# Ledger of designs, part 219: peptides against a protein of PDB entry 3OGK

Target 1, 307 residues: chain A of PDB entry 3OGK
Amino acid sequence: ATPDRLSRRFPNLRSLKLKGKPRAAMFNLIPENWGGYVTPWVTEISNNLRQLKSVHFRRMIVSDLDLDRLAKARADDLETLKLDKCSGFTTDGLLSIVTHCRKIKTLLMEESSFSEKDGKWLHELAQHNTSLEVLNFYMTEFAKISPKDLETIARNCRSLVSVKVGDFEILELVGFFKAAANLEEFCGGSLNEDIGMPEKYMNLVFPRKLCRLGLSYMGPNEMPILFPFAAQIRKLDLLYALLETEDHCTLIQKCPNLEVLETRNVIGDRGLEVLAQYCKQLKRLRIERGADEQGMEDEEGLVSQRG

## One batch from the design tools (peptide; made by RFdiffusion4, then SolubleMPNN)

Design b1_p28_3_s1 (from b1_p28_3, 13 letters changed)
Fold by OpenDDE base, seed 2:
Structure b1_p28_3_s1 (fold): chain B 307 residues (1-307), chain A 28 residues (1-28)
Amino acid sequence: as target 1 above (307 residues)
Amino acid sequence: MEVVTPEDEEKELEKMREEVEKLKKALE
């Protein structure tokens, strides 16, 4: 489909999802020229799709100019922007989005590759947004954003239910977790083992409604921090956990209400047996090969059932 | 470049569900 054809046929379109052409890439690497350019679509949105409130670009090239144009064109009418595995923009583009789209509810840039100039975009979001429900920059690298801004967002956005972040040290997010009273989902962060502090994370308090979780680099020593609320866990992302087969078994046994599990093949047959035995409400299972394992990058196991 | 409609997504999901059901039967 072409932009002009779409707008002519659906002038009142509210939601648009565009996917770029998939290209061969290394695991966890996004080529700079991944996907197609969004420019012609942004032009069409600006001119003809004036009721559009949700935009999802997947595997596309997005420039700062594109984001700026989109932001100005939709302004506070834009409720959802997902830059899913996109590239070509900088944090200036993000700043434009959050500056002009102050009622945005969903902002996603998961697995996107971009140039980080500063942390102003998150600060601006923290200062002016009270509508945010979903914030997702999972599997991204930010070095210049502030955990304090994330905390501010949690405090001001009472409908914030899902937050996925990059490699924030989890202890820097204590204030965030305290403020995010309605948070149901959290993914990302960084758990860093410290031999001198075996209980480094044991006092970490999670939001009471948290039921979907994926902590990066969680090992068997950190895993017990989940035990107090393991029974309420419905979704678990262990793709970036540092758990072995037996660790999986231990954790799974404590999550009888688990509905969705995403993990690596390290779970093994033993883990699957335990899963079947203890997780009777399981609906989806995603198993990927680890990056360090031999095999094709796209090989994964998927099991789904109606619960 | 591909425009994905909700209908397209639903079709993909349905296909996936069918594949899962086939797998379940094979494991019984």
Scores: peptide ipSAE 0.007, ipTM 0.331, DockQ to the pose 0.031; fails the geometry check
Fold by OpenDDE base, seed 3:
Formats: C-alpha cells, structure tokens, sequence
Structure b1_p28_3_s1 (fold): chain B 307 residues (1-307), chain A 28 residues (1-28)
C-alpha cells in the first residue's frame, strides 16, 4: 500500500516494516518518492501515524534527514528502529535517533552501509538510555565508537539481552561482558590470535545467561573458551568463524541443546552427521556458501546431497 | 528442523522483489 493509504486504513498502526529491493538492485530505477526511499513513509509517519512505535526498514535508502524527522516525530514513543541492510545515512542520523528517542529498546543497523563521522551516537546512547534491550550493528564497520560506551550501556540498561557488534577486539569488551549481567545473545567482536600469548582469551568471562553466540574470527585455538558453557548454547552463528570441518564436529558435539545453527558449507557432510547425532533439539539450520570455499575439492568440506 | 540454503534465501529475496514491484505499480 501507499503511505497515505496505509495511514488511512490503519491510523493506529504501531509497527511498520518496509522492504525495499535487494541492495544489489539498481536503486536508480526506483522513483524518488517511493520504493527504495523511506522519505515518503517518514513523512506519513510524522503526519498521520502518531502511534507508531516500531519501524523496520529493510534494504531501504535512508537519509539523515529521514532519521531526524522520524526521531522528532516519534521521540520517546519510538521503541524499535531497525535499519536492516539500509544505506544513505551517516552517524549524524543515528545521533538524532538516540538523542530524541531516549526510550528506544531496539536499535539495529545490521549490514547497513553508512558514513561514519564520529562515535557520538553511541556515547549519547550510553549517557541517556536505560531502556535498551537489543543493540545490533552486526556486520558493520564502526571505527570511531568506544567500547567504554558499550560498557556503560550494559551497566545502565538492565534489560539488555542481545548485543551484536562489529569488529571490537574481544578483550576490550571484558568490561562490557561483566556489566551485561542479563545478556543472552552476543555476536561479533574480533578474536585475534597472538603467537606470543596463545591463551590470551582463555580467561574471558561471558555473561552467565549467554546462550546465543557468534564470535567473529573464532578459530580452533579460541573455540575452547566456549566449552565451559557449551551445553547451554542454543544458537550458534559460525558464519564468520574460522573453523574447519573437524572443528565444527568438535564444537557441535559439545552443544547438545543447540537449536539454531548458522554456518558455512565448510561444515560438510561430516559435520551434518555429527549435528544430527548430537543436536536433537535443532530447529533451524542455515548453511551459506562462503567465497573462501569456492573451488574447494575437499568432499568433507562440502555439503552434498547426502547432507 | 528448518534448513535454509542460499537458494532458499534467494527465493525469499525474489518474493520481496515481486512485492516491491507490485507496490510500485500500485503507486503509479
């Protein structure tokens, strides 16, 4: 439906999800006043959707002006904003959101492309928000945000249950993990091997309730850090792990309560067999074909019709 | 158990594309 038709039909709409064309699509073919641009929707939200508290833009073009307008229009009524695989905005737009929407519970920018001007948005969020439950900028490239702000958020937001981040060094998040007592889900970070300090991550302490996990660049040397609580893991994101087939087998065997697994083709038929054997509660399996796996001749590292 | 393959994801994307196109036509 058109924005105006939507507002007329559902003036009390509380949640809106818009899906644009895939990012690979030619956005230049989309009219400026519709389709891939959120502008007409934001205009309608501002004018007519006065009860809207949840907004999810997927694969949309979002400008800072759009975010600013949305922020001011909804203010503390906005509880959820998901910029899912969106583009066109900068961190100034994010700053506007967190400045005006101080009771936001869910903020997502996963896989969004943006221009990073500074880390003020996260700092502002840390300074004023106590409501945050979900923070997700997974698969993004922030270089100017501070882990200390993330720690502050964890300390102040007691309902924080899910955090997905970019390439933070995991050791810089020690304070965050200590503060995030109710955290159930964590994805992202960066594990970096150090030949001179092979056990650098062994003493890493995770939140006690952590059960959904995806550590980026986790290799077989780091994998043992999960073993103490592997039995409570219910979801694993291994898309960006550096695990081979045998490593998958090792880890999967230790996760009998696994319900969701996201991994790459490297799991292979062997890994799938192990998964079937040890993970009887599995509900969802996602297998991606990584670019790095192209041309692999190892049959064990490939999912065939047997798997 | 739900298995999601890259092909499945592509199908979902295609459905989304179709939906978008339908909406675009409705706005023209």
Amino acid sequence: as target 1 above (307 residues)
Amino acid sequence: MEVVTPEDEEKELEKMREEVEKLKKALE
Scores: peptide ipSAE 0.019, ipTM 0.364, DockQ to the pose 0.390; fails the geometry check
Fold by OpenDDE base, seed 4:
Structure b1_p28_3_s1 (fold): chain B 307 residues (1-307), chain A 28 residues (1-28)
Amino acid sequence: as target 1 above (307 residues)
Amino acid sequence: MEVVTPEDEEKELEKMREEVEKLKKALE
């Protein structure tokens, strides 16, 4: 499809999703310029798609200028922006979005590659947004944003239900979890094992409604922090967990209401058997091959139908 | 470059659900 054809056929379009690269391809393995530029689409949105409130770019090149133009064109009418595995922008572009689109409900930059100049965009979002429902910069590397701004967002956005972040130390998010009273989903963070303080995470208090969870680098020593509410868990993202086959079996047995599981091949046939036995409400299963699983010769660490 | 509709996404999700159910049955 072309931008001009789209606007002619659907002048009242409210939601647009564009894909620039194959879904099965790893973003970093494909040349950055192959995905296509969003510029012609942003131009068309600005000029002719005046009812558009939801934009999803997947694996496309997005410049700061594109984001600035989109932000100014849609302003408070923009409810959803998803920069899904996109590249070409900096945090200045994000700043423009949150500055001009103060009623945005969903902001996603999951797996996007960008240049980080500062943390002003998150601060601006924290200071002025009260509408946010979904914030997702999962699998990104923001080093200059403040967990205090995330806490402020949680306090001010009472409809905030899903937050996915990069490698924040989980202990820095204690205030965030306390403030995020309606949070149902959390992914990301960083659990860092400390031999000198083995119980450092055991006193973490999670939001009461939390039922979709993915803690990065969670190992078997940290896994027990989930046990008090494991029966409440509906979705687990274990893609970046440090769990072996037996650990998977242990956790899965404690999650009888699990509906969605995302994990690595390390779950093995044994883990799948346990999953089938204990998780009767399972609706979706995603299994990926992890880098650390390459060369694994353990029979239990392989899924036979996917091996 | 392609335009993806909500219907396309839903169809993909439905296929995944079906695959999970088949897997569960096979492992019972």
Scores: peptide ipSAE 0.000, ipTM 0.321, DockQ to the pose 0.027
Fold by OpenDDE base, seed 5:
Structure b1_p28_3_s1 (fold): chain B 307 residues (1-307), chain A 28 residues (1-28)
Amino acid sequence: as target 1 above (307 residues)
Amino acid sequence: MEVVTPEDEEKELEKMREEVEKLKKALE
């Protein structure tokens, strides 16, 4: 469908999700250079979709100008913006969004590629937003943002329930975890093993409602930090964990209420057997060959076939 | 370019759940 046709048919549209590439089923039939620009859609949103509050762009090219136009057009009416595996923008575009859309509830940039100019966007968000529920820049490389701003967001946004971040040292997020009293989901961070300090992370305290978790670079030595609340874990992202087959078995046995597992092929047949035996509530299983060995061809949330 | 509706997403999720259940049974 074209933007103009959509607006004419649904002038009161509240939510829009656009994919710049076809789903995985059709991906193999489409050249890699195939994509889409959001510009014509943003134009249509600005002009004709005045009730739109949720925008999800997946695998699309998004410019700072597009973001700026969208931000100004929707302002405080924009509740959700998901830049899912998008490219073409900088942190200036993000700054425009958070500056003009001060009541945004969901902001996602997961797996998007962008040019990082500064950390002002997160600072602005921290200073002015009290509505945020979901913040997700998982699998991104922000180097100029401050963990303190994340803590401020947690303090000011009492409805914050899901936060996914890049490679912050997890100990720098202690203040964030203390402030994020209602947090249910956390993914990302970085666990850095220190042979000289084997108990470096043993005193890490997680939010009491945390039940969806993925800690990057978690090895068998760090894994025990999950044991006190393993029974309440519903979702595990182990894609970036440093766990072997037996480690998977150990952890899985302690998570009887696990509903979603994402991991790598290292889980093996043995791990799958343990999973089947102990995780009776399992609803979704994703197994990847390797975190760094896969192209953009793979879609999130796909069930892998193994047996 | 594809416009995805919530209904379409729900259908896909349901298919995924079914596949997982099949896998679980195969491992029993």
Scores: peptide ipSAE 0.007, ipTM 0.317, DockQ to the pose 0.029; fails the geometry check

Design b1_p28_3_s2 (from b1_p28_3, 11 letters changed)
Fold by OpenDDE base, seed 5:
Structure b1_p28_3_s2 (fold): chain B 307 residues (1-307), chain A 28 residues (1-28)
Amino acid sequence: as target 1 above (307 residues)
Amino acid sequence: MEVITPEDEEEELEKMKKEVEKLKEKLK
């Protein structure tokens, strides 16, 4: 459909989801500049879709200019922006969004590829937003944003329920977790093993309502930090955990209310058996092949057709 | 229960590869 046809048919459209062509970019098969441009759609939004509150771009090319135009056109009426696996923008575009859309509730840029200029966008969000419910920059590479801004967001946004981040050192997020009293979902961070301090993470205090969790680089030594609230866990993302088959079994046994599990082949048939035995409320299981597992032929970590 | 297997991902990958090849041919 063309943007103009959409606006003519649905002038009062409140939610728009655009899907670009599947990007094989994840496999270095397609140039980074491959995909549908959002520019024509942003133009149409700006001119004719005056009631639009939610925008979801998936696998689209989005420029800073596109984001700036969208931000100015919708301003505080924009409640949701999802840049899902998008590319072509920088943190300047994000800055424009958070500067002009101060009542945004959902901001997602999961798996998007962008150029990072600075951390100002997160700072601006922290300074002015009190409406945020969902913040998701999972599987992104931000090096210039501050954990303190994330803490400020948690303090100011009382309805904040889901936060997914990149590779922040988890100890730098202690203040964030203390402030995020209503947080139900957290994914990301970075757990870094310290041989000299085996209890480095044992004093981490998670939000009381936390029930959807995915900690990156969590190994068997860090896994016990989940045990105090494992019974309330409903969703686990173990895609980036450093757990072996036996570790999976140990954790799964402690999560009887687990509804969603995302993990790698390392769970094995044994892990699936344990899952079936202990997790009777399981609704969804996602098993991916780990990039690192291409080399280790360890037969025990393969999910067979029997699982 | 919805189960997403590595085989499903491979199939999707193969579909994507085919689409990429088609696009490359059109660019030639």
Scores: peptide ipSAE 0.013, ipTM 0.394, DockQ to the pose 0.697
Fold by OpenDDE base, seed 1:
Structure b1_p28_3_s2 (fold): chain B 307 residues (1-307), chain A 28 residues (1-28)
Amino acid sequence: as target 1 above (307 residues)
Amino acid sequence: MEVITPEDEEEELEKMKKEVEKLKEKLK
């Protein structure tokens, strides 16, 4: 479908999702004028799709200029922007979005690659937005953003229900968690084991409604921080947890209301058996193959065809 | 019985973290 055909057919389009080619193919195989660039779509949105409130770009090349044009064209009418596995922009583009789209409810940059200039975009979002419901920059590498801005967002956005972040030290997010009273989902952060301080994270207070969780680098020593509310957990993202098969079994047994599990093959057949036994409400299971597990000879960490 | 020293555990953890980061990159 071409942008012009879309606008002619659907002038009142409210939601647009565009999927580009896989990233590996984009650099070598997609001509500059190919459907991998959002520019022609943004032009069409700006000119002809005046009712568009939701934009989802997946695996697209997005420039700062594209984001600026989109931001100015849709302004406060833009409720959702998802830059899903996109590339080509900087934090200046994000700044433009949050500056002009002050009523944005969903902002996603998950797995996007970008050039980080500063943390102003998050600061601007914190200063002016009160509508945010979903903020997701999971699996990104922001180094210049402030956890204080995230706390401010939580304080000001009372409808904030889902936040996924990069590699923030979890202890720096204490203020955020205290402020995010309605938060239901949190993913990301960074747990850093300190041998000299084994209880480093034991006093971490999570939002009371938290039921979807994925803590990066969570090991068996940190896992107990979940136990007090494990019964209310409905979704676990363990893709980036540092749990072995036995640890999986331990955690799963404590999550009888688990509906969604995402993990690596380290769960093994044993973990799957435990999952089947204890998690009767399970709706979705995702198992990824870890690159590192190809070398571990221990048979216990492999999901067989029987599992 | 190789006594894994706390230092060894930290090194292993760091290795695991690096592996997880590699996995994150591969999932991109």
Scores: peptide ipSAE 0.000, ipTM 0.295, DockQ to the pose 0.025; fails the geometry check
Fold by OpenDDE base, seed 2:
Structure b1_p28_3_s2 (fold): chain B 307 residues (1-307), chain A 28 residues (1-28)
Amino acid sequence: as target 1 above (307 residues)
Amino acid sequence: MEVITPEDEEEELEKMKKEVEKLKEKLK
């Protein structure tokens, strides 16, 4: 649909999700000149969609100007902004969003590519927002944001339930985890092996309500940090874990309430058998084929047609 | 540009659930 057609049909639209690359069947409905840019949509939102509270852009080109216009147009009425696999903006655009949309509840930029100028956007969010429920910049590269601001957000946002981050050293997030008393979901971080300190992460305390988890670079040595609350885990993201088949089996056996598992083909048939045996509440399983061409020699790590 | 409604997301979720159920049946 074109922005103008949408606004005419649904002037009171509260939620909008736009995907940049429409299915072939929808190509005839979109002028080629729109090329996945959000600009025409932001213009329409600003002018005609005054009830819009939730915006989700997926695989679209978003400029700082677009974000600034959106921020000013919706201000505190904007509750959700998802920049899902978007590109074209900088942290200045994010700063504009958090400056003007102080009651935002969901801010997502997962897998988006952007130019990082500074960490001011997260600082501004920490200083003024008390409404945040979901913060997600998973699979992004931020080098200039502060874990302290994340901690401040956790302290100030009592309804914060889901946080997904990039490659923060997980020990820098200790303060965050202590502050995030209602956190149910955490993904990301970085676990770094230290040969000289094998128990480096053993004292890591997770929020008591944590039940959806994905720790990046978690190996078998770090995996035991989950054991105290493994029975509470409902969702596990192991896509970026460094676990072998046997490690998967060990962890899965400890997660009898697991509902969602996302992992790589390294789980193997054996891991799937263990999953079936111990995880009776499993609702979703995602297995990605890892590029690990080199591990093909271990027959046990491949999900066969029997699996 | 495809406008995905919440209904579309639910359908995708249901499809995923069905796939998992099929996998469970194969493992039995």
Scores: peptide ipSAE 0.007, ipTM 0.364, DockQ to the pose 0.029; fails the geometry check
Fold by OpenDDE base, seed 3:
Structure b1_p28_3_s2 (fold): chain B 307 residues (1-307), chain A 28 residues (1-28)
Amino acid sequence: as target 1 above (307 residues)
Amino acid sequence: MEVITPEDEEEELEKMKKEVEKLKEKLK
C-alpha cells in the first residue's frame, strides 16, 4: 500500500502500523522515497490523517525531521508512538516527540538503533507528562538518561503499568519501584553479581502488582528475589537471564500461574517437562537460540525434537 | 509493506494459543 492510497481509503484512520523490510535489505534495495523510510508516511499523516492517534513503525528508517514533523502534526492527539527496531534518528527526535506530544500514553523504541546526544528527552517527559502508561526502551543503549527522571515519571504517571528499560543498575531503580505503585510489567535493568555482597539485591522491593517480569543478567543467586511473589507472575522474559536448565526448573516450579514464557534453548527438554507439569495456564512459549549455545556440549541444555 | 490490522493480531494470538495447546497435549 502507498501512503496516498491509505489516506484515501481510510481518512479517519486512528491507528497505523507499518512494517519495513529487514535492515539488510533496506539499505541496498529500497529507494529513499519508498518502503523503508517513514518520510512519505509522515507527510501523509500530517496532511491527511488528522485523526491518527497511534503510530507503529517496525524496521523503518526514521529521521529526526520525520519525528519532528509527526510530533508537530499530531501534538497532544498522539497517544502511541512505537519505534520498533527502527534506525536513523537521534535523541533530538525523541525530545521533539515528548515536547510536543505531552499526552502520549505509549512510547516505545525497543531494539531501535539511534545516536544518543543527551538525556533531555527523558527529563522533558518526566517534567510534563502525566498520561504515560507504557514506556519501553528495552534492548537499547542509553547512557545519558537519569534513573531519577524515571522515578519522576513513575510518581507523576498514575496509570504507568509497563516499563522496559536498558542496562540500568537495578539498585538505582529502587526509587522508581517505590513510586510505580501500579506497575504490572518490568523488563530490563542490570543485575550485577558481587561476590563480596551476596545479599546485594535481597532487599529489593518490587511493585505489588508486578506480574510480568524480565530482569536482565539475573543469575541463580539473584533468582530468589522473585520467590516471594513468584505465584503472581504471569509472564517471564528470561531471554537475557543467566539461568541454567536446573535454574529454569526451580523458577518455573514456583510460577504456577505463568501464562507467557520467553527463554532460550538452555531450558532444555527437562525444563519443558517441568513447565508442562507446573504451569497449566501457559498460553505462549517462545524459545530463542542463544549465541552462546554454539559451545554448550551439554545435551541437557538443548531443546530436541523430543521435547 | 504489510499492514497488520488489529484483527490480524488477534488471529496470530489465536494461532499461538492453539500451538501451545498442542504442545501441552504432547507433553501429557
Scores: peptide ipSAE 0.011, ipTM 0.364, DockQ to the pose 0.026

